# Peptides against a protein of PDB entry 5EG6, part 121

Target 1, 151 residues: chain A of PDB entry 5EG6
Amino acid sequence: RLRSQTVSTRYLHVEGGNFHASSQQWGAFYIHLLDDDESEGEEFTVRDGYIHYGQTVKLVCSVTGMALPRLIIRKVDKQTALLDADDPVSQLHKCAFYLKDTERMYLCLSQERIIQFQATPCPKEQNKEMINDGASWTIISTDKAEYTFYE

## One batch from the design tools (peptide; made by RFdiffusion4, then SolubleMPNN)

Design b1_p30_3_s2 (from b1_p30_3, 13 letters changed)
Fold by OpenDDE base, seed 4:
Structure b1_p30_3_s2 (fold): chain B 151 residues (1-151), chain A 30 residues (1-30)
Amino acid sequence: as target 1 above (151 residues)
Amino acid sequence: MEILGPANPYPLVRLSENKIRASVARPVEV
């Protein structure tokens, strides 16, 4: 008997001053392009231009102003994060968020929690790191989005 | 000083066990 498999969707959200994964509510986040040499802090300088894989970004909640640490957005191929991809970020394509200056730590969804997941080096391919499914994200635009991604 | 240019808010959505959706809010540069 063929039956449809239920797929659970969770959204990055800020509640009570904390990041969490919600099945009911989603947060609208600004993704800001930073210079590669930008230091960590509450204040930062934003660069203009299309965001490419491998670049440093800041995710900021549009409502609360809460921000995650500096991230490097990386392209995802199946269950691997690509370390050398540099093409423009495309909407609906899978991506991963590497926490900058960590040992392969990625932003990860685990049930209702947002955690850091340590990627495993790919033995056969030095330009790839193995991530779990919780560390793979899809970027969708809001209804007020004025930016067009490459498709 | 923090300098924030115009940007669009994006929701990050996990669509499946292996899918995460993210959006980038930036002005279109032509």
Scores: peptide ipSAE 0.062, ipTM 0.532, DockQ to the pose 0.033; fails the geometry check
Fold by OpenDDE base, seed 2:
Structure b1_p30_3_s2 (fold): chain B 151 residues (1-151), chain A 30 residues (1-30)
Amino acid sequence: as target 1 above (151 residues)
Amino acid sequence: MEILGPANPYPLVRLSENKIRASVARPVEV
């Protein structure tokens, strides 16, 4: 079935030293794989290999060099982030970016703002956290594309 | 790659680099 839950399309962008969500401008980002034990800092070591869900990544703006804090990329199932998924990141799935070492804070868009949104635990499913749709992201190549996927 | 808001899914392509230097910006907590 067609996924019906979505927010207006906005693009992650860096302006004035801040991340924001733009309906018109988009930023190109490097996504870097880090070791799980890599410390937070302006300098970090990038690890080779495919990116899997559950791994630690850094998003770095290709133009400004601005980066978000260390993130754990997680698979999204409907409006939940999966905590135990560890397969390679797939084009077929949206993802969520957990801010590492926080209490369920996820990278989220709210209108033009990029914020931290606290996910709610899923009592009946310990391997899931409930997120809003604004915390569900799509990673694509530098060429913008629209894609409707089926569940 | 490009990060999009809630809309479309596409795979991540990783670029290989050793050391990266970046300025960190932290989103506001809500």
Scores: peptide ipSAE 0.052, ipTM 0.594, DockQ to the pose 0.264; fails the geometry check
Fold by OpenDDE base, seed 5:
Structure b1_p30_3_s2 (fold): chain B 151 residues (1-151), chain A 30 residues (1-30)
Amino acid sequence: as target 1 above (151 residues)
Amino acid sequence: MEILGPANPYPLVRLSENKIRASVARPVEV
């Protein structure tokens, strides 16, 4: 007998002051590029230019203003996050969000929850960390007039 | 490990206009 697999999409969303993963609702977020030395806080200066992998970003809900801690956006290769990739972020390409100044903690989807997942060092490659599928995200631009990802 | 608690720990005031607007999504098995 054949079994069928159903694939759905979960979106990062903010509700009730919390980040969660929703299959029905999607959040529109402002992704702000920060300087590498920008401190954590509610106030920050946005850096000009296209977002590149390895750079620090703030993810802010356009509706509620809720934000995650500073993240480093990293390129994903299969099940690994690349630590030294620095090319422009491409729309619809897999990426991971490293929680800045943590020990390999990444933004991760677990069911309907948003959690931190600790990546494992890659034994043979110092420039890679092993992540799970829940930590692999896709960015979809909702307003190309505001920003255009490289493709 | 939950990233955010039930409170609003990160209300934000933006000080710059340059931004990208995007949705963050993940395909999952159901």
Scores: peptide ipSAE 0.129, ipTM 0.631, DockQ to the pose 0.229
Fold by OpenDDE base, seed 1:
Structure b1_p30_3_s2 (fold): chain B 151 residues (1-151), chain A 30 residues (1-30)
Amino acid sequence: as target 1 above (151 residues)
Amino acid sequence: MEILGPANPYPLVRLSENKIRASVARPVEV
């Protein structure tokens, strides 16, 4: 599951065919590794291996089968997303989800809504983009393996 | 697909090759 790093903890979940945030409810998500050349679509090929920062991923709700568009998972340092980090993704670190092929749009929590937040380029650090707290997420492992969605 | 549990001090997400179909929903733009 995913939770945003904000003053109040919010969890990503899907309800009514839409992605929402909740202070109490959460959904289990599969984080699938994609090839960098994988096109957007309902059908996608998952790659084998460990996920590294900078790689393209798909978040799929284990319950509804709803997915977000292709994302690039990026490492977070304080209030910045690192553009060139490529080490393996760790639950010990905050992360950000860049919506692939957008103008610095990141998955962001705003109240109870999941929105796109446009990051600001760092003036002095070309390898970083400034994000808000709502765009910083923590991956929490789950033992939930059950899923019922359309494939 | 595997998310390493608390037994691993450096938890990673590992995946197996697969093909999946999922409906895509986009967050609202701001």
Scores: peptide ipSAE 0.042, ipTM 0.581, DockQ to the pose 0.227

Design b1_p30_3_s3 (from b1_p30_3, 11 letters changed)
Fold by OpenDDE base, seed 3:
Structure b1_p30_3_s3 (fold): chain B 151 residues (1-151), chain A 30 residues (1-30)
Amino acid sequence: as target 1 above (151 residues)
Amino acid sequence: PEILGPENPYPLKKLSENKLRASVAKPVEV
């Protein structure tokens, strides 16, 4: 016999000028596709096309307009981020957000805080980095008219 | 280290037409 467990969900949210995680509040974000050579800034050029793993994106709060630094969206397999996955992003798959131009830093949930978590290289798998559960995210579409996920 | 607070926000001045609108969530076992 297996015991029953309660599962809750925490959402990325912006409050008081800060990014945090909430079980009761959720933010709606624009995920903008950027060119690989797009520089960091408050203004940026958005590319056309569907988002694929490995591409550079900007997460922008639809309410406040606040954005995170440039991220590379990566596919997650168990507790590893895949470095070479390039298929279209799917809501059915877990993903991780690598902070671009950092030493393996990923967007991570720690209790109610949003932090950077440093991934560990996989000793025998060069195409993977070890992340924790807090660095694994699920994307839930809030507007089907603006984007169709690959399934 | 925490990623974004008042010290490191990037407000968007322009919105593009082609975008993905989504919420980012994590399941937490309690």
Scores: peptide ipSAE 0.022, ipTM 0.485, DockQ to the pose 0.224
Fold by OpenDDE base, seed 2:
Structure b1_p30_3_s3 (fold): chain B 151 residues (1-151), chain A 30 residues (1-30)
Amino acid sequence: as target 1 above (151 residues)
Amino acid sequence: PEILGPENPYPLKKLSENKLRASVAKPVEV
């Protein structure tokens, strides 16, 4: 027989100078768009425009100022990260955060910890990398309001 | 579909210039 599972939402959060995942606390982050050639550092230049998949971003906690290393935001298809998707980021889609200039390392949830997960190449699909569900994220409004609109 | 970016990804929300303010979340089994 099937047993019902309890599902809760985990939020990226900063506590004690570290990133973690919480079901009770959520962090408000600035997602800054960077130039592709922007170097790693505490200071960076923010680029104008909509965020597209494949672009480099910085996630900065609006409260603590803590930031993750440069990330490439990638579109997710099931349990794969798409390497060549470049359309505008949509809240309707799951995304993955590739740690830029690493060996396929992605931001990943493991219990309440935020870790790096190494994706596996897709041998038959060079434009995809296999990730686990823990490396799939959703970007949501900080006011937790849902909007339906047509462009 | 909803497009995210610093130009105002949320139609009824005012954002600071050049910033996308958001939270990152996912559902998990407990």
Scores: peptide ipSAE 0.074, ipTM 0.484, DockQ to the pose 0.056
Fold by OpenDDE base, seed 5:
Structure b1_p30_3_s3 (fold): chain B 151 residues (1-151), chain A 30 residues (1-30)
Amino acid sequence: as target 1 above (151 residues)
Amino acid sequence: PEILGPENPYPLKKLSENKLRASVAKPVEV
């Protein structure tokens, strides 16, 4: 069970070979840290260390083994993704998942679907991109997590 | 647009000593 599970929460989940968002089921994912220059492929090398904002990660379903494309995890401030934040990932902060090698595309929830949402450049702040609420996520540690989030 | 499907649903990986296992959640107004 997930301690913070409520009916008003959607979880990233894999069903029928597809990623979707479920209010009833939640997926447990391995979040692997990659090197910044790691290429997309069938095989990837996992890097040691704690995950920081701005780093490249792979989300892999612990049950099915299915993975999303390489993502850059970014810190969220209100309705903006921070492009230059590099502090350790914290459970206290919302995060966004930028699809690497895209034009500002972020992992986004739309009803029960997982889609890509294109962020808009922030007019007055070059180090920020405007995202919608659907692109803001919360990482919840599991009982088997071997990672300590910073507060 | 739809999220890109996984090109390799069963990736080979070299695991590090430290890994994060977590759920990814989104609060939604009901």
Scores: peptide ipSAE 0.067, ipTM 0.554, DockQ to the pose 0.165
Fold by OpenDDE base, seed 4:
Structure b1_p30_3_s3 (fold): chain B 151 residues (1-151), chain A 30 residues (1-30)
Amino acid sequence: as target 1 above (151 residues)
Amino acid sequence: PEILGPENPYPLKKLSENKLRASVAKPVEV
């Protein structure tokens, strides 16, 4: 027989005009696909199509309209972000959000705060960067989020 | 699995694996 362990979950959320991590509340975010050449700004042009790893995206809170800077969504394998993955982004698969035009900075959860974490290059694998657990995210649908999760 | 499109909002969550390792296991009756 299997023993169950307590699962702790944190959600990206906007409160008081700031991004934070909540164990009780989750934010619903639009993930807008951008062109690779799209400049940073409050206004942006959205591209049609399914989102693939390696593409530039904008995360916008569906309630407040607050947005993060331009991000590149990357596939995660264990504790590494894959730099060359380009398959479609799958729901519930682990992903990382690279802050575009930074030195390997990723969106990271630290306690209740959302911070930037600098990834470390993999010496033997140029197509991978080492991230911490806080920089690994899971995307879920809003419909499934309505289910009760027991911690 | 469903692939993501820009038309739908999604919640983003983090599952803390480090806490899972240190979490108290729930006993199962023998």
Scores: peptide ipSAE 0.023, ipTM 0.468, DockQ to the pose 0.021

Design b1_p30_3_s4 (from b1_p30_3, 11 letters changed)
Fold by OpenDDE base, seed 4:
Structure b1_p30_3_s4 (fold): chain B 151 residues (1-151), chain A 30 residues (1-30)
Amino acid sequence: as target 1 above (151 residues)
Amino acid sequence: MEILGPANPYPLKRLSENKLRASVAKPVEV
């Protein structure tokens, strides 16, 4: 028997200088493409080009300027993050944000908190890491004027 | 498939305006 579930949307948001997940408010973020060799810092060099899975990005709140550490955006397949996907990022696909230079730590939603979740290696598939559902995100375009989208 | 790309590409530089503005969201079962 199938049961209907009540579904709401949680948005990454900055409040009081902290990142959290809100059902009522959504944050607009700039996703900056970085060089793979870019060091961590408040200021960073931004690369030109389409964002691809596997690349390093900076996520910066457009309102507050608050930024997360350097992230690697990875493609998600069900409950696994793909380590070798390198195609262009699409709004049609779920993604995960790996905290760069960590031991498999991913940006994760837990209740209303934004935490780090440690992915588990997939024993049978070296190119995949198991993540929880909270570590899977959807990118929603808020400013189509800055980016071109095509099929 | 929709692909995200810059409308006006910028060369590599610090704090370039070549960026994607987006919201990051997730559906949650309640």
Scores: peptide ipSAE 0.097, ipTM 0.526, DockQ to the pose 0.056
Fold by OpenDDE base, seed 5:
Structure b1_p30_3_s4 (fold): chain B 151 residues (1-151), chain A 30 residues (1-30)
Amino acid sequence: as target 1 above (151 residues)
Amino acid sequence: MEILGPANPYPLKRLSENKLRASVAKPVEV
């Protein structure tokens, strides 16, 4: 007998002051491009231009104003995050969100929870870190953007 | 390990003008 497998989509969402992953509700986020030396805070300056891998971004819920810590958006190749990729971010590519100034911690989906996942150094490639599937994300444009992800 | 504490995560007081409005998602096996 064949078993059937169902695929659903989980969306980053804010509810009750917390980030979680929902199958029914999706959050609309403002992704702000920051300077690499921008400090953590509720106030920040925004850099002009297209978002590139390796750059620092701030994800802010458009409804609640809740924000994640500063993230570095990184390109994903299979099960690895690329540390030195710097081309424009594309919705055609998977991405990972590195928690800036942490020891290889990435934004990760675990069931309905949003957790930190510590990537493992790639043994043979210094420019890669091994992540799990839960740390791989897709960015979907929902509106006209001041900054554009390439498609 | 949760990325944000439930008590006081990160409410933003000032939203910058330039931004990309997007949703962050991934397919999962159910």
Scores: peptide ipSAE 0.129, ipTM 0.572, DockQ to the pose 0.213; fails the geometry check
Fold by OpenDDE base, seed 1:
Structure b1_p30_3_s4 (fold): chain B 151 residues (1-151), chain A 30 residues (1-30)
Amino acid sequence: as target 1 above (151 residues)
Amino acid sequence: MEILGPANPYPLKRLSENKLRASVAKPVEV
């Protein structure tokens, strides 16, 4: 029998110079599109155009100015990150943030901590990497989001 | 699994144009 379930939301947030996850506080971020060959640094050149999956981005807290290292935003299908998806990023669709130039490390939620989670290669699908639920994020334009679903 | 410590984030002094304003969130079961 299908029933309604309500889920709350954990938000990426910056406090005291550190990234963490909060159910009460949310961070407002700017996502900047970079060139694929842009080097890591505090200064970067922003590229024009819509942000697509597979592209390199900088996630910057609009309040503190704190930024994560260069990320590749990837589309998520179930519990896998798609390596070859290149369509425009859609809000409210699951995505993953690969830390660029790492060994399959993804931005991940673990309780209140933001950690790196190492994805596992998919055994029979070269265009996918297996991630856990904590590494799946949603980009939202609203300050709050509550989800109701049936299962 | 590795914790993202203080050494990972960069304090940026400049923001450029062509930015997407958004929040990053994850639905969790209550």
Scores: peptide ipSAE 0.100, ipTM 0.563, DockQ to the pose 0.196
Fold by OpenDDE base, seed 3:
Structure b1_p30_3_s4 (fold): chain B 151 residues (1-151), chain A 30 residues (1-30)
Amino acid sequence: as target 1 above (151 residues)
Amino acid sequence: MEILGPANPYPLKRLSENKLRASVAKPVEV
């Protein structure tokens, strides 16, 4: 017999100029597609097209304009980030946000704080990196979303 | 693990025709 479990949700949110996680508040973000060779900077150019796993993106808070560094959105399988997945991003799949040009650092939830978590290589699977549960995210569309998710 | 540094506002120089506006969330078993 399996017991029932209570599930709560933590949302990425910006408050007081800082990124944090909240169960009571949620942030609405623009996820902008960037060119693979786009450099880090205060300004950036958005690329046309649908977002696929493996591509570089910018997360920008729609309210404050606060943005995270360039991220690579990766598909998640169980507790591993897939390095070679390139299909369109889907709401039905978990994802991870790799901080571009780092040593396997991923956007991670630790309690109520947003941190960088270093993934470890998979010994037997070169196309995967091991992440913790906190580094696995779900993208939820808003009523103002201008994006078609693939199923 | 390390704490993510402070974020900055990054204005868009050019917007694409298609963009994703979404919330990023994580379900947690309690």
Scores: peptide ipSAE 0.110, ipTM 0.558, DockQ to the pose 0.143

Design b1_p30_4_s1 (from b1_p30_4, 14 letters changed)
Fold by OpenDDE base, seed 1:
Structure b1_p30_4_s1 (fold): chain B 151 residues (1-151), chain A 30 residues (1-30)
Amino acid sequence: as target 1 above (151 residues)
Amino acid sequence: SAAEEELAKAKSRRRGASLEEIKAALQAPA
């Protein structure tokens, strides 16, 4: 299970003030749990507790301090994001990062770039959205806040 | 863990990038 801590994810890193991707690079980020009603801004309040799917989080680059917009971390089942999963986040499962207050936009790796990918509604399953593989992320917890791993 | 301890020592309110800076750090939507 995850809580507010340092995590690593493949591909995502910050360079030159922008988010970039590398197939052989793992970036280190602080993941912060926020209240559901936390507003977007230059500052945010971190709450304690285990992170559950469906909750709002902030990802902050451990090196540069660059942050992503508020994200809702969602559980992934194959190539679908689950909209109603609320169990604790597990490193055993891939996850998707929904950009909060968008039209189904997810953090996505595409051609070594980080973009927003618009998920497609599942016509037969209202609790799911179809994402591509680039929007499915593996995260691992780490106690090394400033560590970057290269494959 | 060391990371958890570091976060625990920090104040609850964190300073991040502005929304404009955040958006600029990302590529345009597909």
Scores: peptide ipSAE 0.112, ipTM 0.739, DockQ to the pose 0.245; fails the geometry check
Fold by OpenDDE base, seed 3:
Structure b1_p30_4_s1 (fold): chain B 151 residues (1-151), chain A 30 residues (1-30)
Amino acid sequence: as target 1 above (151 residues)
Amino acid sequence: SAAEEELAKAKSRRRGASLEEIKAALQAPA
């Protein structure tokens, strides 16, 4: 299970006040659980407990304090984001980050840039949205507040 | 590119509290 804590993800890191991508760099972030009704802002209340898919989270760079907008963490299955999964987040599964209050926009890596990617509804599966590989993320729990390089 | 611009703007947001304060809150949540 994943709680509000420090996590690491490949590609995404902050440099010079901007989010960047690297195939070998892992950024360190605080992942904070929020209430579903928490408003967007530079200040927010962190909720205690284990993070479940479908819940609202904030990603904050452990070094600079730069933050992404509110995200809904969703479970990924075969290049699809599951809309109704609500089990505890596991490091054994990839995840997708839906940008809250958008039209199916997901955090995505594209050509070394971090962008929003619009998912496509699955015609025969209403509980799924089709995402690309760049919108599928692996997260690892870590105590380090430094970037880790992997080859 | 409107989506990219909005994301860029949102990325500039910073936590009002110090990271140390956040850590403390995480370690001893209510």
Scores: peptide ipSAE 0.032, ipTM 0.497, DockQ to the pose 0.051
Fold by OpenDDE base, seed 2:
Structure b1_p30_4_s1 (fold): chain B 151 residues (1-151), chain A 30 residues (1-30)
Amino acid sequence: as target 1 above (151 residues)
Amino acid sequence: SAAEEELAKAKSRRRGASLEEIKAALQAPA
């Protein structure tokens, strides 16, 4: 299970005040749980507790303190994001990061760049959205927030 | 650890950049 803690994610890192991607690097981030009704702002309130799929989170670079916009962490099944999963987040499963208040936009790696990928609805399954591999992320808990990880 | 201490004390965070700057740091939607 995950809670507000430091995690590592492949590819994503911050350099020169910008978000970058590298197939050879892992970035270290604080993942923070937010209230579902927390507004976007320069400052945000962090909640205590275990993180569940469907909840709102903030990813903050452990080095620079830069944060991404509010994200909803969603469970991934093959190449689909599950919209109604609400069980505790597990490191054993890949996840997707939906950019909150967008039209199905997900955080995505494409050609060593971080982009927004628009998921497509599943015609026969309303509780799923189709994503690509670049929008599926592996997260690993880490206590070494000050270190850069290389693959 | 330093990370644990940071998280234990964290009740609020600052983005470190404006929302516009963050969005600009990301590539255009595909």
Scores: peptide ipSAE 0.100, ipTM 0.727, DockQ to the pose 0.307
Fold by OpenDDE base, seed 5:
Structure b1_p30_4_s1 (fold): chain B 151 residues (1-151), chain A 30 residues (1-30)
Amino acid sequence: as target 1 above (151 residues)
Amino acid sequence: SAAEEELAKAKSRRRGASLEEIKAALQAPA
């Protein structure tokens, strides 16, 4: 389970005031739980408690304090994002980050760049959206502000 | 803890780059 805390994710990091992707670098971020009705802004009110799928979060760079727009963290099942999952976020499962108030746009890694990927509705399952592998993220709680990964 | 300190900051501090700049840094759909 996750709560508002420091997390690490592969590829995503901040450099030169921008979000970048690197296969060799793990970014450290604070994940903050927000109210569902929290407005977009540079300042926001953080909620206490465990983060659940479907909730709104802010990812803030632990170094620079730079934040991504509001995201909805969603559970991933294979190559689909689950729209109705609301259980506590597990570090054992990949997750997807829906950009709030967009047309099914998800945070995605593509060719060492961070992009928005538009998910496709599942024809047979209204509670799912099809995403690609680049839109599936692994998150790990960490006390480290920086982690480098080499293969 | 570090997390608690950051929580306190998050409630009252600005986050560096503007949201527009952040969005611009995120590329369009492939």
Scores: peptide ipSAE 0.105, ipTM 0.734, DockQ to the pose 0.427; fails the geometry check

